# Ledger of designs, part 2: peptides against a protein of PDB entry 5HDT

Target 1, 163 residues: chain A of PDB entry 5HDT
Amino acid sequence: MVVKTFMDMDQDSEEEKELYLNLALHLASDFFLKHPDKDVRLLVACCLADIFRIYAPEAPYTSPDKLKDIFMFITRQLKGLEDTKSPQFNRYFYLLENIAWVKSYNICFELEDSNEIFTQLYRTLFSVINNGHNQKVHMHMVDLMSSIICEGDTVSQELLDTV
Target 2, 163 residues: chain A of PDB entry 5HDT as posed
Amino acid sequence: MVVKTFMDMDQDSEEEKELYLNLALHLASDFFLKHPDKDVRLLVACCLADIFRIYAPEAPHTSPDKLKDIFMFITRQLKGLEDTKSPQFNRYFYLLENIAWVKSYNICFELEDSNEIFTQLYRTLFSVINNGHNQKVHMHMVDLMSSIICEGDTVSQELLDTV

## One batch from the design tools (peptide; aimed at target 1 F52 F109)

Design b1_p8_4_s3 (made by RFdiffusion4, then SolubleMPNN; from b1_p8_4, 6 letters changed)
Fold by OpenDDE base, seed 1:
Structure b1_p8_4_s3 (fold): chain B 163 residues (1-163), chain A 8 residues (1-8)
Amino acid sequence: as target 1 above (163 residues)
Amino acid sequence: KNYLYIEP
């Protein structure tokens, strides 16, 4: 229900955005980010990705620490992209497609821990990328990584050496 | 709309 609500919401629905703001904030709580069920965590990640989309270019999360937690959380979920035959792969694809298009990770440039976040993202993507992924998956991965490199001024040499 | 990083 919650997943479908955010997925179907568009960026110009101001009244709905205001109505569900508290829910959006609640979904970023430790209760959901540290939920013991991996399928629940995937759904939470998709919801958070949709929230970034809906509220772009102004995410409702203002705390730097909370933003770091969210993006580290989303990054961890991307590990599920490795198994293309998983029943949940379509949701992992949705997550990847969303964050690539929305460019939500660009929010991290404003964080002092941006290097850590981007490093973990790149390590995760390179760990799961394989020849079994279709062209669309590869394109989204490339779009996600290249956007960060091209738009960021402060990318560590270590991260650049990884690429 | 998406998130764009604008250099300060």
Scores: peptide ipSAE 0.421, ipTM 0.870, DockQ to the pose 0.199
OpenDDE base, seeds 2, 3, 4, 5: peptide ipSAE 0.304, 0.041, 0.033, 0.040; ipTM 0.824, 0.682, 0.647, 0.673

Design b1_p8_4_s4 (made by RFdiffusion4, then SolubleMPNN; from b1_p8_4, 6 letters changed)
Fold by OpenDDE base, seed 5:
Structure b1_p8_4_s4 (fold): chain B 163 residues (1-163), chain A 8 residues (1-8)
Amino acid sequence: as target 1 above (163 residues)
Amino acid sequence: KVYLYVAP
């Protein structure tokens, strides 16, 4: 299974990273990013998060447009955090934990449309955050938002108004 | 050794 392959891979697995590079690139294609199945899109998002983790600090995606598409895609999947009772919540948690820990959204600071991406991320997080989330979920959300505000020098006024 | 993405 593709999901398990990337999830179990370490950052120092050089031979495996080379072996699965083409698969990583293929997973970012429109076929997967625009897949009609919601569960498939969630799995794709988790794989992409793992790919960012595995290849850190150099993501394998070289196109700025592709990177934007990926982060906008991941952001849309985070909407699933709103339902804490969903059978898929654990996968949404995994996605959140991964991107917060790896700080994958820091890649966006080098993108022309970084403010659009960050604004959409904050709007999404504020829309799903609720008292039903446990401390770990809240911690990851705070970590993710704090990293962008504290580490970024190009945060727009619109984003600041959202906070 | 753990690698993370760093902001500019």
Scores: peptide ipSAE 0.577, ipTM 0.930, DockQ to the pose 0.255
OpenDDE base, seeds 1, 2, 3, 4: peptide ipSAE 0.559, 0.574, 0.575, 0.568; ipTM 0.927, 0.931, 0.931, 0.929

Design b1_p8_5 (made by RFdiffusion4)
Pose (drawn by RFdiffusion4):
Structure b1_p8_5 (pose): chain A 163 residues (1-163), chain P 8 residues (1-8)
Amino acid sequence: as target 2 above (163 residues)
Amino acid sequence: THGMRVES
């Protein structure tokens, strides 16, 4: 249910944002990012993605250490894109479609470990893509990775090599 | 650098 409200919420709705702001900060808790249940991490990942959409360009989570945990957690969930036969696939697609449209990963430009995050993101996307994915999946991955290069400060040799 | 996208 929380996924639906965060999906339908708008950047304009200042009222609902101030209300659900405490829940948005809580969903990033370590209890969720490391929950052993696959279905829970997926749902939490979709929420954190819209939480970044709703509150842009000013995200609620300010702690860099915590901000790092989230985007690495999201990268681990993008592994789920590989199984195109799973009933949960369309939810992993929604996650990919969201962070691609919102360019949420660009928040990491200011983090000290940005290169590790972007490199692990690139490796993951190139390791999950297969003949089961339609062009929309290919398109969203390019949108996601293009923004990091075009709008980033630099491109390390390590990140360039993953391409 | 650019951050997140803002809706119009």

Design b1_p8_5_s1 (made by RFdiffusion4, then SolubleMPNN; from b1_p8_5, 5 letters changed)
Fold by OpenDDE base, seed 2:
Structure b1_p8_5_s1 (fold): chain B 163 residues (1-163), chain A 8 residues (1-8)
Amino acid sequence: as target 1 above (163 residues)
Amino acid sequence: MKGMVVAE
């Protein structure tokens, strides 16, 4: 139910955004980010992606450390894109499509550890990308990576070495 | 889906 709640929510609805703010904050707790079930973690990642979409350009998470944890968490979930035959692949696709379209990772430019986050993202994407992915998956991956390069004021050598 | 709006 939580997944559908955020999926169906529009960013233009201020009343709903306020209503579910506490839930959004709760979803970013260690309880969910470190949940032992991988399917639950995927659902949490999708919800978090939707939260970033809904609250864009801001996020309800005020802690830089929490934001870092969230994006590192989302990055780890993207490893699931490797198995295109998984029953959960469509949900991984949704996650990728969402964060690419919304440019969710661009909020990380405000973080001191942005280069670390982007480096891990690039390494993850390059590790899972393969010829079995369709054109749309490739496009979203490219869009996600290129958006960060294009909007970044500075890029670390480590990130450059990853590209 | 709406993209992130970045203030200019």
Scores: peptide ipSAE 0.012, ipTM 0.592, DockQ to the pose 0.205
OpenDDE base, seeds 1, 3, 4, 5: peptide ipSAE 0.011, 0.012, 0.012, 0.012; ipTM 0.579, 0.581, 0.589, 0.593

Design b1_p8_5_s2 (made by RFdiffusion4, then SolubleMPNN; from b1_p8_5, 4 letters changed)
Fold by OpenDDE base, seed 5:
Structure b1_p8_5_s2 (fold): chain B 163 residues (1-163), chain A 8 residues (1-8)
Amino acid sequence: as target 1 above (163 residues)
Amino acid sequence: MKGMVVEE
């Protein structure tokens, strides 16, 4: 229910955004971010991606620490892209497609620890990318990484070493 | 979908 709700929500509906704000905040709680079930974590990540889409270019999360936790969490879920034969691959694809299209990670530029987040993202993407991925997956990965590079005026040496 | 506004 929750997953579908956010997937179908319109970005221009202020009433809906207000109505589900508390739910969005709850989804970013440690209970969900540290949930022991990997399928639950994947669903949470998809919901969070939808939340970023809906509230773009702003996020409903005001705490920089919380934003960091969320993006580090989403990054960890992207590891699931490695197994193209997984029944859950379509959801991993959805996650990737969403965050790439929305350019969700670009909100991290306002965070003090943006370099850490981007470094982990790049490491993760390069670790999972393989020849089994179709062109769309590759394109989304490239779009996601290139958007960050193009937006950033300065790149840390650590990030450069990651690429 | 609306993306984030990215400054060029």
Scores: peptide ipSAE 0.011, ipTM 0.558, DockQ to the pose 0.197
OpenDDE base, seeds 1, 2, 3, 4: peptide ipSAE 0.011, 0.011, 0.011, 0.011; ipTM 0.550, 0.557, 0.552, 0.550

Design b1_p8_5_s3 (made by RFdiffusion4, then SolubleMPNN; from b1_p8_5, 4 letters changed)
Fold by OpenDDE base, seed 1:
Structure b1_p8_5_s3 (fold): chain B 163 residues (1-163), chain A 8 residues (1-8)
Amino acid sequence: as target 1 above (163 residues)
Amino acid sequence: MKGMRVAE
């Protein structure tokens, strides 16, 4: 229900955005971010990605610490892209496609720990990227990484050395 | 996703 609700919501649905704001905030709680079930965490990540899409270019999460937790959480979920034969791969693909298209990580530029977030993202992506991925997966990975490099005014030398 | 606002 929750997954479908946010997935189908339009960005200009102001009344719905207001209606589901509390749910959006609740999904970012430690209960969901630290849920023991891997499949649940993936669904949560997809919901969070949709929330970022819906509320773009702003996010309903105003706490820098919470935003950091969310993006570190999403980054950890991207490790699931490594197994292209997994039944869950389509959801991992959706997650990647969404955050790449929306440029969700761009809001991290305002965070003090942006370099840490971006570094972990790049490490994760390079750890899972392989020749078994189709062109679309590669494209989204490249789009996600290149956007941060191109639009970031301050990127750590460590991150640049990783690229 | 074409035509959607992005977090720029």
Scores: peptide ipSAE 0.043, ipTM 0.742, DockQ to the pose 0.179
OpenDDE base, seeds 2, 3, 4, 5: peptide ipSAE 0.038, 0.035, 0.034, 0.043; ipTM 0.723, 0.713, 0.705, 0.736

Design b1_p8_5_s4 (made by RFdiffusion4, then SolubleMPNN; from b1_p8_5, 4 letters changed)
Fold by OpenDDE base, seed 2:
Structure b1_p8_5_s4 (fold): chain B 163 residues (1-163), chain A 8 residues (1-8)
Amino acid sequence: as target 1 above (163 residues)
Amino acid sequence: MKGMAVEE
């Protein structure tokens, strides 16, 4: 229910954005980010991705630490892209497609730990990418990584070592 | 925006 609510919401509905602001904030709580069920965590990640889409270019999460936690959380979920035959692969694809299209990770440039976040993202993507992925998956992965490189003012040596 | 359907 919650996932569908944010999935169906668009950026132009200011009334809905205000209405669900508290819910968006609650979804980023440790309760959800550390939920023991893997499928729940995936749904939470998709919902968070939708929230970033809806509130772009801003985000309802004002704490830098919380933003870091969220993106590290999303990054961990992307590990699920490795198994293309998983019943949940479509949701992992949705997550990848969304964050690539919206350029959600670009908000991390405002964070002091941006390089750490990007490094973990790249390591994760390179660890899961394989020849079983179709062209669309490869495209989204490339788009996601390229956008960060192109829009970043500086790239750390650590990030370069990851690539 | 969805390139692949997500079943909920």
Scores: peptide ipSAE 0.018, ipTM 0.632, DockQ to the pose 0.048
OpenDDE base, seeds 1, 3, 4, 5: peptide ipSAE 0.011, 0.012, 0.012, 0.012; ipTM 0.578, 0.581, 0.578, 0.582

Design b1_p8_6 (made by RFdiffusion4)
Pose (drawn by RFdiffusion4):
Structure b1_p8_6 (pose): chain A 163 residues (1-163), chain P 8 residues (1-8)
Amino acid sequence: as target 2 above (163 residues)
Amino acid sequence: HYVMHVEP
């Protein structure tokens, strides 16, 4: 249910945002980022993605240590894109489609561990892509990774090597 | 500064 309301919410709805702001901060709790259930982490990941969409360009989570935990957590969930036969695939696709459209990862440019995040992101995307993915998956991955290079300060040799 | 999508 929370996934649907965060999916349907708008950046304009200041009323609903102030209301659900406390829940958005809570969904990033370590209880969820490390929940052993695969289905829960997936749902939480979709919420955190829209939470970044709704509150842009000013995200609610301000702690850099916590902000790092979220984007590494999201990268671990993108591993689910590999199983195109799973019933949960379209939800992993929604997650990819969202962070690609919103350019949420660009928030990491200011984090000290940005290179580790972007490098692990690139490796993951190149390790999950297979012949089961349509061109929309390929397109979203390019949009996601292109923004990091074009709008970033620099490209380390390590990140360039993952390509 | 980072860049994100902002709706019109």

Design b1_p8_6_s1 (made by RFdiffusion4, then SolubleMPNN; from b1_p8_6, 5 letters changed)
Fold by OpenDDE base, seed 4:
Structure b1_p8_6_s1 (fold): chain B 163 residues (1-163), chain A 8 residues (1-8)
Amino acid sequence: as target 1 above (163 residues)
Amino acid sequence: KPVLYVKP
């Protein structure tokens, strides 16, 4: 199970990080990002989140375009948080918890299209926030959004208008 | 403790 492999990997596991680097790169391919199965895309998103955690503060993806694609992809998956009764909700929670704790989106500050990425993230989060979410979900959503505003030197007015 | 991104 690829998902478990990355989930169980530690940041200090240098040999494993090297061993699975090619797999990490392959998981960001269009084959996985555009996979027709929604559940597969969620699993891919969780793997990518773990990859960002494992390799933080650096990402193994060297292409700015690829990084943008990945974060736009992860953002789209977060829409699944809207249904708290879904059998996949716990995996969506894992995704949210991970990216909030790792502050994965902060790597996007170096990207030319960072404002677009952050704007889409905020729109998505506010779209799915509801009273059915427990305190932890709300906390992670707030942590994710506040980290970007507080750490960023500049953000678009459009982004600020969503806050 | 959060894993902070450090810009190079």
Scores: peptide ipSAE 0.043, ipTM 0.712, DockQ to the pose 0.222
OpenDDE base, seeds 1, 2, 3, 5: peptide ipSAE 0.041, 0.041, 0.037, 0.034; ipTM 0.714, 0.713, 0.696, 0.688

Design b1_p8_6_s2 (made by RFdiffusion4, then SolubleMPNN; from b1_p8_6, 5 letters changed)
Fold by OpenDDE base, seed 2:
Structure b1_p8_6_s2 (fold): chain B 163 residues (1-163), chain A 8 residues (1-8)
Amino acid sequence: as target 1 above (163 residues)
Amino acid sequence: KPVLFVKP
C-alpha cells in the first residue's frame, strides 16, 4: 500500500506531499532501515527512491547523517540485482531505474562523506554487473556512474581506483 | 524530474 501510494504520486501534488511528509520521514528510521526482512528492506528502498523523486530537487531529510544512512542503505539493496531470476528482480529493477533517472545520488554532493557513498555505490554496481543483465539494466548502471563523474568536482583516489 | 542543480 505505502509503496503504491508513493509510486502513483507526482512532484506537483503539493497537498499530498505535505500529507505524507511525516510518513516519508518515518520511513528513514532505523526500524525500517535495519528491518530484518530482506523483502521489507527492498520495499523501503523503493519508497525512499520514490520520496526522492517526489520531493526533488529537495529532499525532506535535513540531517546529513540521515541522508548518508539512506544512500548507504539503498546501495546495499542494489546487491539484489545480481539474481535476475528472483521474484523480486522487477522491484530491484524499479529501484535502479528510479535512482538513475532521478539522479537521486546527486544530492550527496553536498555531504561531507560523499566520496564514501559514491565509492560504495560503484563497488556495489561493479560487483553485480554481468552479461546476464539486459541492456536496460546496463544502461541504468552506466547512467548512475557517469552522472556522478560528470557532475562531481573531484573524485577520491579510492573511487578512481574502483572505476 | 531529475534532481538538477542540487549542488550550490
Scores: peptide ipSAE 0.025, ipTM 0.666, DockQ to the pose 0.170
OpenDDE base, seeds 1, 3, 4, 5: peptide ipSAE 0.023, 0.016, 0.024, 0.014; ipTM 0.649, 0.637, 0.656, 0.615

Design b1_p8_6_s3 (made by RFdiffusion4, then SolubleMPNN; from b1_p8_6, 6 letters changed)
Fold by OpenDDE base, seed 3:
Structure b1_p8_6_s3 (fold): chain B 163 residues (1-163), chain A 8 residues (1-8)
Amino acid sequence: as target 1 above (163 residues)
Amino acid sequence: KPTLYVKP
């Protein structure tokens, strides 16, 4: 299983990282990013999050446009955090915890459209945050947003207005 | 270069 393969892989597994590089690239294809099934897209997002963890501090995706597509895609999946009673909530939590802990979005600082990506991320998080979320969820959301503010030299006024 | 988590 692809999901389990990446989830269980360590950063120092050099032979495995090389072996599954092509698979990692395939997971970022339009076929998966635009998949019609919402649950499939969530699984893809979790795999992508694991790929960023495994290949940190670099990423196997060399195209800036592809990286933008990936992070916009991951951002859209985070909307699923809104319903804490959903059967898929634990997987959404995994996605949030992973990207916050790894600081995956920090790769976006090298992208031309970083402000757009961060703005959409913040808008999405603020749209789904509610009192039903436990302290850990809130902490991960705050960690994710604050790390971006602290890492960047400048933040757009639009982003500041969103916060 | 952005800071990402790497195992020590």
Scores: peptide ipSAE 0.133, ipTM 0.811, DockQ to the pose 0.856
OpenDDE base, seeds 1, 2, 4, 5: peptide ipSAE 0.099, 0.111, 0.118, 0.118; ipTM 0.775, 0.778, 0.780, 0.783; seed 2 fails the geometry check

Design b1_p8_6_s4 (made by RFdiffusion4, then SolubleMPNN; from b1_p8_6, 7 letters changed)
Fold by OpenDDE base, seed 4:
Structure b1_p8_6_s4 (fold): chain B 163 residues (1-163), chain A 8 residues (1-8)
Amino acid sequence: as target 1 above (163 residues)
Amino acid sequence: KPSLYIKP
């Protein structure tokens, strides 16, 4: 189980990080990012979130275009948070909790298209926020959004207008 | 031990 492998891996596991580096790179391929199965895409997103956690503060992905694709992909998966009664909600929660805690999106400040990524993230989050979410979900959403605003020096006005 | 954060 690839999902469990990355979920259980620690940042200090240097040998494992090296061992599974190629797998981490392969998981970001178009085959997985554009997988036709929605549940598979969610699992891939969780794996990618764990990969960012494990390799923090440095992502193993060296291509700016690939990083953009990954975060746009993760952002699209967050739409699944809208249905709190979904059987997959807990996995969406895991995704949200992880990326909020790790501050994964903050790596996007290095990207030329950071404003596009952040704008899509905020639009997505505000689209799915509802009163059915418990306090923890709301907290993670706020943490995710506030971290970007507080850390960013060149956040677009469009993004600020959404807050 | 706290995990490392990704920072810009």
Scores: peptide ipSAE 0.050, ipTM 0.727, DockQ to the pose 0.160
OpenDDE base, seeds 1, 2, 3, 5: peptide ipSAE 0.047, 0.047, 0.047, 0.049; ipTM 0.736, 0.737, 0.716, 0.728

Design b1_p8_7 (made by RFdiffusion4)
Pose (drawn by RFdiffusion4):
Structure b1_p8_7 (pose): chain A 163 residues (1-163), chain P 8 residues (1-8)
Amino acid sequence: as target 2 above (163 residues)
Amino acid sequence: SVKFKYTP
């Protein structure tokens, strides 16, 4: 249910944002990012993605250490894109479609461990892509990775090598 | 708050 309201919520709705702001900060808790249940981490990942969409360009989570935990957590969930036969695939697709449209990962440019995050992101995307994915999956991955290069400060040799 | 580049 929380996924639906965060999906339908708008950047304009200042009222609903101030109301659900405390929940948004809570969903990033370590209880969720490390929950052993696959279905829970997926739902939490979709929420954190819209939470970045709704509050842009000013995200609610300010702690860099915590901000790092989130985007590495999301990268681990993008591994679910590989199983195109799973009933949960369309939810993983929604997650990809969202962080691609919103360019949420660009928030990591200011983090000290940005290169590790972007490198692990690139490796993951190139390791999950297969003949089961339609062009929309390919398109979203390019949109996601293109923004990091075009709008980033630099490209390390390590990140360039993953391509 | 933390700012970032995004698509409006």

Design b1_p8_7_s1 (made by RFdiffusion4, then SolubleMPNN; from b1_p8_7, 4 letters changed)
Fold by OpenDDE base, seed 3:
Structure b1_p8_7_s1 (fold): chain B 163 residues (1-163), chain A 8 residues (1-8)
Amino acid sequence: as target 1 above (163 residues)
Amino acid sequence: GVSYKYRP
């Protein structure tokens, strides 16, 4: 299983990282990002999050447009956090925990459309947060948003006004 | 650019 492979891989496995590099690139294709099944999209998002972790500090995706697509895609998947009783909630939690810990969204500071990405991220997080979430979920959401603000010479006043 | 966290 592809998802299992990336989940178990560590950053020091250079031979494995090179072996699966092409697969990592294919997972960011429109075929997967625009897949009609929401459960498949969630798995793809988790896999992409692991890819950012494994290949840190340099993501294998070199195209700014592709990076934008990926993070907009991941942001859309975070909507699934709203239902804590969902059978897939644990995977949504994994996604949130991963991106908060790795600080993968910080890659977006190099993108000209970073403000758009961060705006959508904040709007999504505020739209899904509810009293059903435990302290860990809230903490990850706050950590994710705070990390972006703290590094934000690139954070516009427009973004601050929107949030 | 801005780097993201390395996790050993």
Scores: peptide ipSAE 0.077, ipTM 0.761, DockQ to the pose 0.335
OpenDDE base, seeds 1, 2, 4, 5: peptide ipSAE 0.060, 0.050, 0.051, 0.047; ipTM 0.740, 0.731, 0.726, 0.717

Design b1_p8_7_s2 (made by RFdiffusion4, then SolubleMPNN; from b1_p8_7, 4 letters changed)
Fold by OpenDDE base, seed 1:
Structure b1_p8_7_s2 (fold): chain B 163 residues (1-163), chain A 8 residues (1-8)
Amino acid sequence: as target 1 above (163 residues)
Amino acid sequence: MVSYKYNP
């Protein structure tokens, strides 16, 4: 129910955005981010990605620590992209497509620990990328990584060395 | 300026 709600919501739905703001905030709680079920965590990640899309250009999460936790969490879920035959692959694809299109990770440039977040993202993507991925998956991965490199002013040399 | 896309 929650997943469908955010999936179908657009950025111009101001009344709905206000109505579900509290839910959006609670979805970023430790209860959901540390949920023991991997399928639940994937759904949570998709919801969070949609929340960033819906509330763009301003995320409802104001705490830098919370934002870091969210993006580290989303990054961990991207590991599921490795198995293209997984029944959940379509949801992993949705997650990748969303964050690449929205460029949600770019808000991390405002965070003190941005380099840590980007490093983990790149390491994760390089660990899962393989020849079994179709052109669209590769495109989104490249778009996600290149946007950070091209638009970032504070990207560390260590991160650049991993590219 | 970093991009965080808004789709009008």
Scores: peptide ipSAE 0.050, ipTM 0.735, DockQ to the pose 0.254
OpenDDE base, seeds 2, 3, 4, 5: peptide ipSAE 0.047, 0.048, 0.041, 0.044; ipTM 0.724, 0.738, 0.688, 0.716; seed 4 fails the geometry check

Design b1_p8_7_s3 (made by RFdiffusion4, then SolubleMPNN; from b1_p8_7, 4 letters changed)
Fold by OpenDDE base, seed 3:
Structure b1_p8_7_s3 (fold): chain B 163 residues (1-163), chain A 8 residues (1-8)
Amino acid sequence: as target 1 above (163 residues)
Amino acid sequence: GVSYKYNP
């Protein structure tokens, strides 16, 4: 029910956004980010992506450290895109599509460790991209990477070496 | 600053 609730909610549902704000905050707790079940972590990542979409342009997470943890967490989940035959591939696709369209990672430019986050994102995407992915997956990956390069002011040497 | 997309 929780997953469906955030998935179906739009940005103009102010009463619902207020009602589920506490739930959104709880989903970013260490309990969920460090959950031992990888399928649960994927669901949490999708919910977090929806939360960024719903509460845009201002996420309910105000702590820079928490935001870093969330995006490093989401980045780790994207590794699941490598296996196109996985039963959970559609959820990995949903995660990728959402963060690419919303440009959720743009919030990371305000973080001190933005280069670390983007470096890990690029490394992850380049490690999982393959010819088995359809055109939509490729487009979302390229859109995500291109947006960050175009909108960023500084890029670490490590990121430059990866690209 | 840079922000993520708002699309109502």
Scores: peptide ipSAE 0.051, ipTM 0.730, DockQ to the pose 0.337
OpenDDE base, seeds 1, 2, 4, 5: peptide ipSAE 0.050, 0.049, 0.038, 0.043; ipTM 0.745, 0.738, 0.695, 0.722

Design b1_p8_7_s4 (made by RFdiffusion4, then SolubleMPNN; from b1_p8_7, 3 letters changed)
Fold by OpenDDE base, seed 5:
Structure b1_p8_7_s4 (fold): chain B 163 residues (1-163), chain A 8 residues (1-8)
Amino acid sequence: as target 1 above (163 residues)
Amino acid sequence: MVKYKYNP
């Protein structure tokens, strides 16, 4: 399974990273990003999160437009965190935990549309935060948002006003 | 290179 392959891979596996590079690139295609199945999109998002982890600090995606598409895609998936009772919540948690710990969104500072991406992220997170979330979920959400604000010199006042 | 991205 592709999901397991990237999940189990570490950052030091250079030979494996090269071997699966084309697969990583393919997972970012419109076929997967616009897949009609919500569960498939979640799996794709988790794979992409792992890819960002594995290839950190640089993503294998060279196109700024593609990077933007990916992060906007991941942001949309985070909406699934709203329902804590969903059978898929654990996978949404994995996604959140991963991107927060890796600070995956920080790669977006190199993009001209970073403010748009971050704004959408914050709006999404604030929309899904609820009292049903445990401390770990809240911590990851806060970590994700705080890291961007504290480390981003390109963060607009508009984004700050959203917080 | 993204400076603040986690990379242990």
Scores: peptide ipSAE 0.042, ipTM 0.717, DockQ to the pose 0.441
OpenDDE base, seeds 1, 2, 3, 4: peptide ipSAE 0.039, 0.040, 0.037, 0.040; ipTM 0.706, 0.706, 0.700, 0.707

Design b1_p8_8 (made by RFdiffusion4)
Pose (drawn by RFdiffusion4):
Structure b1_p8_8 (pose): chain A 163 residues (1-163), chain P 8 residues (1-8)
Amino acid sequence: as target 2 above (163 residues)
Amino acid sequence: SYKMTVEP
């Protein structure tokens, strides 16, 4: 249910944002990012993605250490894109479609460990893409990775090599 | 502020 409200919420709705702000900060808790249940991490990942959409360009989570945990957690969930036969696939697709449209990973430009994050993101996307994915999956991955290069400060040799 | 998409 929380996924639906965060999906339907708008950047304009200042009222609902101030109300759900405490929940948004809580969903990033380590209890969720490391929850052993696959279905829970997926739902939390979709929420954190819209939480970044709703509050842009000013995200609620300010701690860099915590901000790092979230985007690495999201990258681990993008591994779910590989199984196109799973009933949960369309939810992994929604996650990909969201962080691609919002360019949420660009928040990491300011983090000290940005290169590790972007490199692990690129490796993951190139390791999950297969013949089961339609062109929309290909398109969203390019949108996601293009923004990091075009709008980033630099491209390390390690990140360039993953391409 | 971050380099992100903002709705019109």

